# Ledger of designs, part 29: peptides against a protein of PDB entry 4A54

Target 1, 94 residues: chain A of PDB entry 4A54
Amino acid sequence: MSVADFYGSNVEVLLNNDSKARGVITNFDSSNSILQLRLANDSTKSIVTKDIKDLRILPKNEIMPKNGTKSPSTNSTKLKSAETYSSKNKWSMD

## One batch from the design tools (peptide; aimed at target 1 F6 D54)

Design b2_p25_4_s2 (made by RFdiffusion4, then SolubleMPNN; its pose is not in this set)
Fold by OpenDDE base, seed 1:
Structure b2_p25_4_s2 (fold): chain B 94 residues (1-94), chain A 25 residues (1-25)
Amino acid sequence: as target 1 above (94 residues)
Amino acid sequence: DEKLKEFLEKLEKQKKEMEEEEKKK
C-alpha cells in the first residue's frame, strides 16, 4: 500500500492543533513525511504527517466549498519543481 | 512511519466502505 493509491482523493485533515484542512492529495514526500494537498483555491498546502491527528476521505457528494465551478482544468499545472526528490513513492513497509 | 501506515490503513478502510456504499446504490 502506498500514499500514491490515494492521489486524487479529497480528504479532510485534522491537525494536532485542531485546525482542519481540506484538499486533494497530490503528492507525498516520503523523505520528509510531508503530505501535499491541493486546496479549493488551487493553492497547495504541505502537512507533516506527524502533525496529523486524523485523516478522512470525503465523500464525493460533499461539495467542496463551491468557489467557482472552474472545471478541473486538467492543466497539469506542473507542480513547480520543488526539487524532484525522486521520492520513491514506494513507501516500502519494511 | 508507523503513523502514516495507520492513516493509510484507515484510508483504505474508508475507501472500501465508500465503494461498498456506492455499489448498494
Scores: peptide ipSAE 0.270, ipTM 0.720, DockQ to the pose 0.476
OpenDDE base, seeds 2, 3, 4, 5: peptide ipSAE 0.242, 0.259, 0.269, 0.260; ipTM 0.708, 0.716, 0.720, 0.716; seed 3 fails the geometry check

Design b2_p25_4_s3 (made by RFdiffusion4, then SolubleMPNN; its pose is not in this set)
Fold by OpenDDE base, seed 3:
Structure b2_p25_4_s3 (fold): chain B 94 residues (1-94), chain A 25 residues (1-25)
Amino acid sequence: as target 1 above (94 residues)
Amino acid sequence: SEKLKEFLKKLQEQLEKMKKEELEK
C-alpha cells in the first residue's frame, strides 16, 4: 500500500493543534513526508505528516471539496459518518 | 521511514473502518 492509492480520496485531517483540514489528497512528498490536500476553495494545503494527529476518509455522502471521488475501499455511496477520532496516534520522523 | 509507516497504517485503519461500516448496512 502506498499513499498514491489514496490520491483523490476525501479526507479530514486532525492536526496536533486540534485544527482540522478537509480536502482531497492530491500528492504526497515521501522525501519530506508532506501531504498535499486540495481544499474546498480549490487552494492547496501542504501538511507535514508529523503534525497529523488523526485522519479519516470521508464517506461519499458527506460534503466534499470537489466532485465525489470513489473511496479506495468502497463503491458504496452511503456510508455512515462516524466522528470517532483516536488521538493516540502520533508520528515522528524518528 | 517510521513516520511514513505510521501514516500508511492510519490510512489503512480508516479504510478498514469504512469497510466494516459498509458491511453492517
Scores: peptide ipSAE 0.224, ipTM 0.717, DockQ to the pose 0.388
OpenDDE base, seeds 1, 2, 4, 5: peptide ipSAE 0.223, 0.219, 0.211, 0.203; ipTM 0.699, 0.697, 0.695, 0.694; seeds 1, 2, 4, 5 fail the geometry check

Design b2_p25_4_s4 (made by RFdiffusion4, then SolubleMPNN; its pose is not in this set)
Fold by OpenDDE base, seed 1:
Order: structure tokens, then C-alpha cells, then sequence
Structure b2_p25_4_s4 (fold): chain B 94 residues (1-94), chain A 25 residues (1-25)
């Protein structure tokens, strides 16, 4: 079993300083022992494994509140088709 | 790394616990 088997899992990490982080495991740097989490705000947090006191996997059914990314209302900016009048430069052959 | 092994152990334990809960539902 490797850390990669848990990519995409929602986890809660308790750090040695008693702070908590919740996110999806997106990557693990084995060389530096760094766990990367994607947080609810779509930011990424890197955590050194030595700073981890405890970790739990959250059930898949816990709908992490999708921060409703309000689909940016595509303000249909009417691209006014600037009729670029292609002034045909009549290249007069002399 | 001892720390990596400890981390993997914790992940494995959590995974097994999750699987056991899923079997009981």
C-alpha cells in the first residue's frame, strides 16, 4: 500500500500544533515527505508528514460544502462584431 | 524514513476502519 492509493480521498489532518486541515490528497513527495492537500477553497496546502499527529479519512458521503463556485454569470458581453472593414488595399500593379 | 512508515501505517489503519464500516452498512 502506498500514499498514492489514497489520492482523491478526503482527509482531516491533525498537526502537532493542534491545528487541523481538511482536504483532498492530491500528491505526495516521498523525497521530502510532504503531503499535498487541496482545500475547500481550491487552494493547496503542503504538510510535512513529521508535523502530522493524526489523520483520518472522511467518508465519501460527507459532501464537503462545495463552495458553490457561482458559475461566473457569463455576462454575455455582446462581442459587437467590429465589422473590421477590410479596406482592400488595391495593390495597383504598375 | 521512520516518519513515512508511521504515516503509511496510520493511512492503512484508517483505510481498514473505513472498509469495516462500509461492510456493516
Amino acid sequence: as target 1 above (94 residues)
Amino acid sequence: SEKLEEFLKKLKEQYEEMKEKEKKE
Scores: peptide ipSAE 0.202, ipTM 0.714, DockQ to the pose 0.363
OpenDDE base, seeds 2, 3, 4, 5: peptide ipSAE 0.200, 0.179, 0.177, 0.178; ipTM 0.714, 0.680, 0.684, 0.681

Design b2_p25_5_s1 (made by RFdiffusion4, then SolubleMPNN; its pose is not in this set)
Fold by OpenDDE base, seed 1:
Structure b2_p25_5_s1 (fold): chain B 94 residues (1-94), chain A 25 residues (1-25)
Amino acid sequence: as target 1 above (94 residues)
Amino acid sequence: KEEEEKKKREELTKELKEAIEKTLA
């Protein structure tokens, strides 16, 4: 099997410096030994394979931490109930 | 099923590691 067979897989990479990266494998440069991951924020991280201490494939359902795009605070503008001012237009037919 | 899936991921992980190592050699 080749690394290309794993494109699209979600992986966690443990680096030699004990830092971790999580992302989807998008590319592998065999000539330079560089693994490319698409991160949760849609950025791309290039990892030199020699710097990898460990790697594991994650379940597909493991939601990559969505960069908390703060859900737009729906300022629930309390729709002030339009007080239907029933303007009693008392049309005095006088 | 969950254990089988876990085992599968472990096997795939092994294969991925081997694939990377083969490229480094």
Scores: peptide ipSAE 0.612, ipTM 0.905, DockQ to the pose 0.442
OpenDDE base, seeds 2, 3, 4, 5: peptide ipSAE 0.586, 0.611, 0.611, 0.612; ipTM 0.903, 0.904, 0.904, 0.904

Design b2_p25_5_s2 (made by RFdiffusion4, then SolubleMPNN; its pose is not in this set)
Fold by OpenDDE base, seed 5:
Structure b2_p25_5_s2 (fold): chain B 94 residues (1-94), chain A 25 residues (1-25)
Amino acid sequence: as target 1 above (94 residues)
Amino acid sequence: EKEEEEKRREELTKELREALKKIME
């Protein structure tokens, strides 16, 4: 199987420096051997594969980084309805 | 059922590790 087959998997990566990264596999750069993880804060962490000591796929029930659908803040630009006061001045021409 | 799921996860983990290893070769 290819790494691409695991896109979307939530993983914990143990690095050679004993630090851990947790995120969803979003991409793998084969040219540079870089694994990309989307973290819980929606940031992307690039990990050089050679720096990986170990990794494991996490259960789905563990908090997947919320696809923060940034609800587009509908800047409800209150289009100030220009009340065109068409004051029809009925000029009563006497 | 949870045990089976864990086992599947472990297998997938192994496969991912192997996939990464192959790229480094």
Scores: peptide ipSAE 0.601, ipTM 0.905, DockQ to the pose 0.412
OpenDDE base, seeds 1, 2, 3, 4: peptide ipSAE 0.605, 0.596, 0.596, 0.596; ipTM 0.905, 0.905, 0.904, 0.905; seed 1 fails the geometry check

Design b2_p25_5_s3 (made by RFdiffusion4, then SolubleMPNN; its pose is not in this set)
Fold by OpenDDE base, seed 2:
Structure b2_p25_5_s3 (fold): chain B 94 residues (1-94), chain A 25 residues (1-25)
Amino acid sequence: as target 1 above (94 residues)
Amino acid sequence: EKRKEEEEREKKTKELKEAIEKTLK
């Protein structure tokens, strides 16, 4: 298996400095050995794998950082379908 | 059922760790 098989997984990473990061795996740079996490604030954190002391995949039930998919404010601009009520004034010219 | 899910998650965690380690070689 490759790291790419785990894209989208929510993980907790323990770093060698005992700091922790939680986020969704968005990318892995194999050339530079950099793991990219999307954090809860929608920022991206790049972690050098050599700095990882431990990691675990979190349960799906743990509030994954909301993909700040900006719910497109569907400004459902209800295009007021200007029902151009063409009131065909049927001027019945009698 | 919850235990099985945890076991699967642990398995996946191990697989991820191994995948990372393979890139370091």
Scores: peptide ipSAE 0.644, ipTM 0.914, DockQ to the pose 0.489
OpenDDE base, seeds 1, 3, 4, 5: peptide ipSAE 0.632, 0.633, 0.643, 0.643; ipTM 0.913, 0.913, 0.914, 0.915

Design b2_p25_5_s4 (made by RFdiffusion4, then SolubleMPNN; its pose is not in this set)
Fold by OpenDDE base, seed 2:
Structure b2_p25_5_s4 (fold): chain B 94 residues (1-94), chain A 25 residues (1-25)
Amino acid sequence: as target 1 above (94 residues)
Amino acid sequence: EKEEEEEKRKKLTEELKKALEEIMK
């Protein structure tokens, strides 16, 4: 299996410095061996694979602590359908 | 059922670790 098969998985990463990161795997840069995680605050953290001490996949139901960021009010900007005023230029030929 | 799911998750974790290890070679 490839790392790409795990895109969208929620993971906890333990780094060599004993810090932890939790997020969803969004990308893996094979050229640089960088794992990208989307964190609870919607920021992206890039982790060099060599700095990973341990990793585990979290259950889907573990609600990453949503930092109380208010659900962005979906301002449904109703894209006003530009009414194409077809101005029928009735060119009256005399 | 929860135990089975945990075992599946553990297996997937191992596979992910293996996939990462293979890229580092």
Scores: peptide ipSAE 0.594, ipTM 0.900, DockQ to the pose 0.409
OpenDDE base, seeds 1, 3, 4, 5: peptide ipSAE 0.594, 0.594, 0.594, 0.594; ipTM 0.900, 0.899, 0.900, 0.900

Design b2_p25_6_s1 (made by RFdiffusion4, then SolubleMPNN; its pose is not in this set)
Fold by OpenDDE base, seed 2:
Structure b2_p25_6_s1 (fold): chain B 94 residues (1-94), chain A 25 residues (1-25)
Amino acid sequence: as target 1 above (94 residues)
Amino acid sequence: SKKEIEEHIKKLEEKLNKSLEELKK
């Protein structure tokens, strides 16, 4: 089993300095032993695996505490459907 | 059941932690 099997999992990482990070596993750099997490603010945090004390998998239903950033109002950018300008090629029959 | 899910997650955590420990070697 590899770390890649857990891509997309929401995890809480306890570091050796007793700090915690929560995020989704997005990548693992095997050459440098770096675990990448996408955080609630959509930033990416790189964690060296040697600094990890413990890791737990959070249930899907646990709402990552979204720091109260307001749900981005989906400004439905109405993709203006490119009006098919039917260029009426008026074939002038001469 | 909720308990079964929790146990499954725990097993996954164990596997993940084991994988991480192997990477530390």
Scores: peptide ipSAE 0.406, ipTM 0.845, DockQ to the pose 0.084
OpenDDE base, seeds 1, 3, 4, 5: peptide ipSAE 0.403, 0.404, 0.404, 0.390; ipTM 0.844, 0.843, 0.845, 0.837; seed 5 fails the geometry check

Design b2_p25_6_s3 (made by RFdiffusion4, then SolubleMPNN; its pose is not in this set)
Fold by OpenDDE base, seed 2:
Structure b2_p25_6_s3 (fold): chain B 94 residues (1-94), chain A 25 residues (1-25)
Amino acid sequence: as target 1 above (94 residues)
Amino acid sequence: SEKENQEHIKKLEEKLQKSLEELKK
């Protein structure tokens, strides 16, 4: 079974430095042994395979902890409603 | 080396397979 068979899987990776990364496997560079994860914030993390201590596949139903993405301050650009200048065509019927 | 690279890949594949098996349990 190849790494590519696991594309789209949500995984938790424990690194040799005891840090953890969670994301979806999006790509694998076999030439350089680099595993690419898409993280919850839609960024990508590249992990060298030799730095992986352990890995587990997360069940599909496991809600990836949404890192509290700061609610993008929706700068509600108030689309200035173009005041429909009702040009009152005063048809002066003569 | 290429040999070392292949060994690392194999190890990753084994970890993935093991994890999949554990998930199915």
Scores: peptide ipSAE 0.641, ipTM 0.914, DockQ to the pose 0.631
OpenDDE base, seeds 1, 3, 4, 5: peptide ipSAE 0.633, 0.622, 0.622, 0.639; ipTM 0.913, 0.914, 0.913, 0.914; seeds 3, 4 fail the geometry check

Design b2_p25_6_s4 (made by RFdiffusion4, then SolubleMPNN; its pose is not in this set)
Fold by OpenDDE base, seed 2:
Structure b2_p25_6_s4 (fold): chain B 94 residues (1-94), chain A 25 residues (1-25)
Amino acid sequence: as target 1 above (94 residues)
Amino acid sequence: SEEENQKFIEELEKKLQESLEKLKK
């Protein structure tokens, strides 16, 4: 079974430095042994396979922890609806 | 080396397979 068979799987990767990464497997570079994960913030993380200590596939129902990205303060720039001043050109036909 | 690279790929594939098997149980 190839790594490509696991594309789209949610995984938790434990690295040799004891850090963890969670994401979807999007690509694998076999020439360079680089695993690509799409993270919760839609960024891509490249992991060298030799740095992987352990890996587990997450169940489909496991909500990827939304990294508490601070809700972008939607500065709802209230686009001031340009009040279309309908200039009623009252063409007085005399 | 290419041989070392292949070894790491095989180890990764093994870890993925083992993880899948654990998930199905």
Scores: peptide ipSAE 0.562, ipTM 0.884, DockQ to the pose 0.637
OpenDDE base, seeds 1, 3, 4, 5: peptide ipSAE 0.524, 0.551, 0.527, 0.512; ipTM 0.870, 0.880, 0.872, 0.867; seed 4 fails the geometry check

Design b2_p25_7 (made by RFdiffusion4)
Pose (drawn by RFdiffusion4):
Structure b2_p25_7 (pose): chain A 94 residues (1-94), chain P 25 residues (1-25)
Amino acid sequence: as target 1 above (94 residues)
Amino acid sequence: EEEEEREEETEELKEAIEEELEEAE
């Protein structure tokens, strides 16, 4: 597969200077081999791939926090509130 | 199984970048 399939992929990269950086890929130019990474902290960074010493794809979600649960639902409620409250599950023993 | 699949995808990505760098040279 080509890199176009991995565009938008969140991976970690170690550079020739033994520094590490991870971000979500946005682009790669063939002529110059230049990679733009859009990090989840609302920042954009353009890095030429020639400075890559090695590359690895990070696990999906739970990258920084460590847990042992399946987490089938995100259960997130950031912004947008309504007049209804829900706890654990809407239906139990059904 | 998921860790093995991620390792295979990492190797495919490294090979694809090396091939495109070699073509650019």

Design b2_p25_7_s1 (made by RFdiffusion4, then SolubleMPNN; from b2_p25_7, 7 letters changed)
Fold by OpenDDE base, seed 1:
Structure b2_p25_7_s1 (fold): chain B 94 residues (1-94), chain A 25 residues (1-25)
Amino acid sequence: as target 1 above (94 residues)
Amino acid sequence: EEEEKREELTKKLKEALKEELEKAE
């Protein structure tokens, strides 16, 4: 099989320096033995094959850690529903 | 079964990368 058969696969790569990278395989440069990964932030990381200590294909369901867009903490300001005290205007029909 | 398939595919990917590295050398 060729590396190209794995394009689109989500992988975790362990480098010789014990750092890890996660991304989708987008390309392989055979001339330079460089594996290209698309990261969760849509950037591309180039990895030299000789620097790879280990790798694994991840399950399709492993949601790439979405860059935690800080969901704006909707401070649900509990709008204290102002209890409109319906002042019973006792309209005295005299 | 799906995990075993991924492990096999992982092995094949490693092999493919190794072959490419050997060709470059």
Scores: peptide ipSAE 0.661, ipTM 0.922, DockQ to the pose 0.625
OpenDDE base, seeds 2, 3, 4, 5: peptide ipSAE 0.656, 0.660, 0.659, 0.648; ipTM 0.921, 0.921, 0.921, 0.919

Design b2_p25_7_s2 (made by RFdiffusion4, then SolubleMPNN; from b2_p25_7, 7 letters changed)
Fold by OpenDDE base, seed 1:
Structure b2_p25_7_s2 (fold): chain B 94 residues (1-94), chain A 25 residues (1-25)
Amino acid sequence: as target 1 above (94 residues)
Amino acid sequence: SEEEEREKLTKELKEALEEELKKAE
């Protein structure tokens, strides 16, 4: 398979310097052997393939750590299930 | 399993990158 077959995959890359990068594979430059990742902050990181020590494909549901911008507190407003109070308006037809 | 598939895909991606690296050398 080609690297292009993995475009859109979320990956964690371990570099030779022991740093890690997480992002979605957006492109691969075959001429320069550069893997491009879109990071959580929507920036692009270019990684030279020879600098990759290891990598793994992450589950789709693994939320990339949002860079320190406070994820807006998803106040999981518990969508209070609008208890459809079935107001049984028992229209007593007298 | 989903995990096994991810492991397989990971291996395939690694192999693809390695092949590209060899071509660039």
Scores: peptide ipSAE 0.653, ipTM 0.921, DockQ to the pose 0.783
OpenDDE base, seeds 2, 3, 4, 5: peptide ipSAE 0.625, 0.613, 0.628, 0.621; ipTM 0.920, 0.920, 0.921, 0.918; seed 5 fails the geometry check

Design b2_p25_7_s3 (made by RFdiffusion4, then SolubleMPNN; from b2_p25_7, 7 letters changed)
Fold by OpenDDE base, seed 1:
Structure b2_p25_7_s3 (fold): chain B 94 residues (1-94), chain A 25 residues (1-25)
Amino acid sequence: as target 1 above (94 residues)
Amino acid sequence: KEEEEREKKTKELKEAIKKILEEAE
């Protein structure tokens, strides 16, 4: 098996510095031992394989964390319907 | 089955990388 057999696989890479990278394997430079990942933001990250502590292939259904477009917290301001207390002005017609 | 296949593929990928590292040494 070659690394090329895994092109297009979504992987999580754990580096020796305990940082993590997630991306799709796009290329492998055997001469320099560099793994290239396409990240969720469409950027490319180059990882030196000697710096890899561990890696795993992710399920296809794991949506790459889309750059969290902050879903606008719809502050559902519960419009407390101001109960218009109809002050019954009892106009006592005397 | 799918998880087992992914685990197998993960091992294969690790081995492929390991071989390259061993050859580069």
Scores: peptide ipSAE 0.615, ipTM 0.903, DockQ to the pose 0.614
OpenDDE base, seeds 2, 3, 4, 5: peptide ipSAE 0.607, 0.600, 0.610, 0.613; ipTM 0.904, 0.901, 0.903, 0.902

Design b2_p25_7_s4 (made by RFdiffusion4, then SolubleMPNN; from b2_p25_7, 7 letters changed)
Fold by OpenDDE base, seed 1:
Structure b2_p25_7_s4 (fold): chain B 94 residues (1-94), chain A 25 residues (1-25)
Amino acid sequence: as target 1 above (94 residues)
Amino acid sequence: KEEEEREKLTKKLKEAIEEELKKAE
């Protein structure tokens, strides 16, 4: 099989330094020993295969942690409806 | 079964990486 058969697969890579990377396989450069991942933030990460301690294919349904687009906290500024105090100008016509 | 298939695919991916690296050498 070719690594290209796995393009688009979501993987977790454990590096020799015990750090982890998660992303979709986008490319493999055998000449330079580089595995390329697309990360959740749409950036690309190039990993040298010699730095890989382990890797695994993740379930398709594992939502890559969406960089929490901070849903803009709609500060629902409760527009305090300015109670238009109708100042009853009692024009007392005297 | 699904986990087993993922494990199998993972193994195949690892093998594919090793094979392609070997061919480049």
Scores: peptide ipSAE 0.673, ipTM 0.927, DockQ to the pose 0.502
OpenDDE base, seeds 2, 3, 4, 5: peptide ipSAE 0.633, 0.667, 0.668, 0.665; ipTM 0.925, 0.927, 0.927, 0.925

Design b2_p25_8 (made by RFdiffusion4)
Pose (drawn by RFdiffusion4):
Structure b2_p25_8 (pose): chain A 94 residues (1-94), chain P 25 residues (1-25)
Amino acid sequence: as target 1 above (94 residues)
Amino acid sequence: LPDYVTPEDYTEDAIGEALEKSKQQ
């Protein structure tokens, strides 16, 4: 597979200077081999790949926090509130 | 965490293969 398939992928990269950086890939140019990473902190960063010492793909979700649950649903409610409240599950023992 | 993978060259195909190896870990 080419890098186009890995565009938008969130990975971590260690540079030649033993520093580490991770972000979601946005682009890669073949002639110059230049990679743009869009990090989840609403920042963009352009880094030339020649300075990469090594590369690795990070786990999906739970990257920073550590848990042992399946988490089948995100159960997120940021912004957009309604007049209905729900706890645990809508249906139980059904 | 899986081990780091070093690319053999900085072409598009070599970097892609290194990422594929990282995904297979």

Design b2_p25_8_s1 (made by RFdiffusion4, then SolubleMPNN; from b2_p25_8, 11 letters changed)
Fold by OpenDDE base, seed 4:
Structure b2_p25_8_s1 (fold): chain B 94 residues (1-94), chain A 25 residues (1-25)
Amino acid sequence: as target 1 above (94 residues)
Amino acid sequence: LPPWVTPKSYTDESIGEALQKSLEL
């Protein structure tokens, strides 16, 4: 398994100094053992892996199911088909 | 919140494994 498999994932890192970092995994420098995170302010943080105590992938904020806009129940007002009572105008030609 | 995972080492593979484990717990 490689860190690259998790690019784009949101991770929280607990460092040995008890500080925390949270961000999206953007890169891993294997030569220098550096994990790069994009933070909420769009800045990049480089973390030396030797400073990592613990880590965890944060669940994708389930897009709060947008409360499905209840499709307005179009109360299909049953347009009562106005029975056009064809009043037979019996034109009595008297 | 998901559980914390301690990496076994500081290599790419070890960090990757820790990340994977964090999803499984």
Scores: peptide ipSAE 0.718, ipTM 0.942, DockQ to the pose 0.587
OpenDDE base, seeds 1, 2, 3, 5: peptide ipSAE 0.709, 0.710, 0.711, 0.695; ipTM 0.940, 0.940, 0.941, 0.940

Design b2_p25_8_s2 (made by RFdiffusion4, then SolubleMPNN; from b2_p25_8, 9 letters changed)
Fold by OpenDDE base, seed 5:
Structure b2_p25_8_s2 (fold): chain B 94 residues (1-94), chain A 25 residues (1-25)
Amino acid sequence: as target 1 above (94 residues)
Amino acid sequence: LPPWVTPESYTDEAIGEALQKSLAL
């Protein structure tokens, strides 16, 4: 399991200094052990993992767009019954 | 809110595992 598996997830990090950071995981630098978060102000915060005390993934508030499936009001287009004009061919046999 | 998870170490794998644990709890 790697941090990359959680890119795009919202995480809250408790640091050793008791400060908190919250943001979306955008990158992990394995060479330097740096977790990068995109903050609410669109800035990037780099966190040295050695400074992390605790972390948690925040549930995606799936603002499920209530796809209000507006039931398409099936405008029942009354198919006007084509009155089959029975052309009574009165074959008048004269 | 999910519980806090303490990573076992500072590596990519350890942080990844901590993240995974945080979802499982």
Scores: peptide ipSAE 0.730, ipTM 0.943, DockQ to the pose 0.568
OpenDDE base, seeds 1, 2, 3, 4: peptide ipSAE 0.718, 0.729, 0.724, 0.730; ipTM 0.942, 0.943, 0.942, 0.943

Design b2_p25_8_s3 (made by RFdiffusion4, then SolubleMPNN; from b2_p25_8, 12 letters changed)
Fold by OpenDDE base, seed 4:
Structure b2_p25_8_s3 (fold): chain B 94 residues (1-94), chain A 25 residues (1-25)
Amino acid sequence: as target 1 above (94 residues)
Amino acid sequence: LPPWVTPKSYTDESIGKALEESLKL
């Protein structure tokens, strides 16, 4: 398993100094053991892994299922087809 | 909130494993 498998994941890191960092994993420098996170302000934070005490992947905020706008059940008012009773006006020409 | 996972070492593999474990717990 590699950090690269989790690129794009949101992670929270607890550092040895008890500070926390949260961001999206963008890169890992294996040569220098540096984890790079994109923070909420779009800045990049580089974390030396030796400074990491604990970490966790934050669940993707399930897009709160937008309460599917209940498509207004268009009560299809069955327009009762007004049976146009063609009243045959029998014009009795008497 | 998901559990905290302590990496066993500071290598790519170790951090990767810790990330994986954090998803399983």
Scores: peptide ipSAE 0.724, ipTM 0.942, DockQ to the pose 0.592
OpenDDE base, seeds 1, 2, 3, 5: peptide ipSAE 0.715, 0.710, 0.710, 0.711; ipTM 0.941, 0.941, 0.940, 0.940

Design b2_p25_8_s4 (made by RFdiffusion4, then SolubleMPNN; from b2_p25_8, 11 letters changed)
Fold by OpenDDE base, seed 4:
Parts: C-alpha cells; sequence; structure tokens
Structure b2_p25_8_s4 (fold): chain B 94 residues (1-94), chain A 25 residues (1-25)
C-alpha cells in the first residue's frame, strides 16, 4: 500500500507540534518522506512525515445524492378501456 | 469523524497503511 493509492483524498494531519493540517493529497516524495497537500485556499503544504503524529482520511462529504424522492409512481390508473359495447341498434322497421 | 491513526513509521508504506486503516474503522 502506498500514499499514491490515496491521491485526491481529503486528509487531516495532526502534527507533533499539535498543529493540524487539512487538505487533498496531491503528492508524496518517498525519497524525502514529504507528504504534499492542497489546502482550501489552493496553496500547497509540504509536510515531512516525521512531523506527523496522527492522520485520518475525511469521508468525502458525499453529497449524499438526495435520494431524489422517487416521484411517487403515479399509479397510472389503467384507464379501463371502456369496451364500447356497440349496442346494435336493431332498427326494427316495422 | 473518522478515528485518528498513528503511522507505524514515516515510510510511504506506513503512511499508506495508516490512511487505509483510517477508512476501515
Amino acid sequence: as target 1 above (94 residues)
Amino acid sequence: LPPWVTPKDYSDQSIGEALQKSLSL
């Protein structure tokens, strides 16, 4: 497993100095052990992993698609095709 | 909020594992 598997995820990092950083994981430098985050202001923060105390991935606020209220399926009242009983008007001519 | 996870060490693998663990809890 690698940090790269989580690129694009929103992470919160608690640093050893008790400061917190939150951002989207954009890169990881394995050679230098540097985690790169894009912050809310679109700036980039580089965090040396040795300074990390704890971390967590924040759930995507999946805007739970408001389960679109299934429009109540208007039970299309089966218009009973009125069988037009053609009453054979037998015109009895007398 | 998801739980805090402490990485085992500072390597790519350990950070990755900690991230994964944070999702599974």
Scores: peptide ipSAE 0.733, ipTM 0.946, DockQ to the pose 0.608
OpenDDE base, seeds 1, 2, 3, 5: peptide ipSAE 0.727, 0.721, 0.727, 0.733; ipTM 0.945, 0.945, 0.945, 0.945; seed 5 fails the geometry check

## One batch from the design tools (peptide; aimed at target 1 M1 F6 D54 I57)

Design b2_p26_1 (made by RFdiffusion4)
Pose (drawn by RFdiffusion4):
Structure b2_p26_1 (pose): chain A 94 residues (1-94), chain P 26 residues (1-26)
Amino acid sequence: as target 1 above (94 residues)
Amino acid sequence: EEEEEEREEETEELKEAIEEELEEAE
């Protein structure tokens, strides 16, 4: 597979200077081999791939926090509130 | 363990694809 399939992929990269960086890939140019990474902190960074010493894809979600649960639902409620409250599950023992 | 093996394969495929494109650019 080509890199186009891995565009938007969140991976970590170690550079020739033994520094590590990880971000979500946005672009790669064949002629110059230049990679733009859009990090989750609302920042954009352009890095030429020639400075890559090694590359690795990070696990999906739970990258920084460590847990042992399946987490089938995100259960997130950031912004947008309504007049209804829900706890654990809407239906139990059904 | 299955998901880790799949991710390792995908990392290897990505490294090979970048190396092929760098060789073509040279």

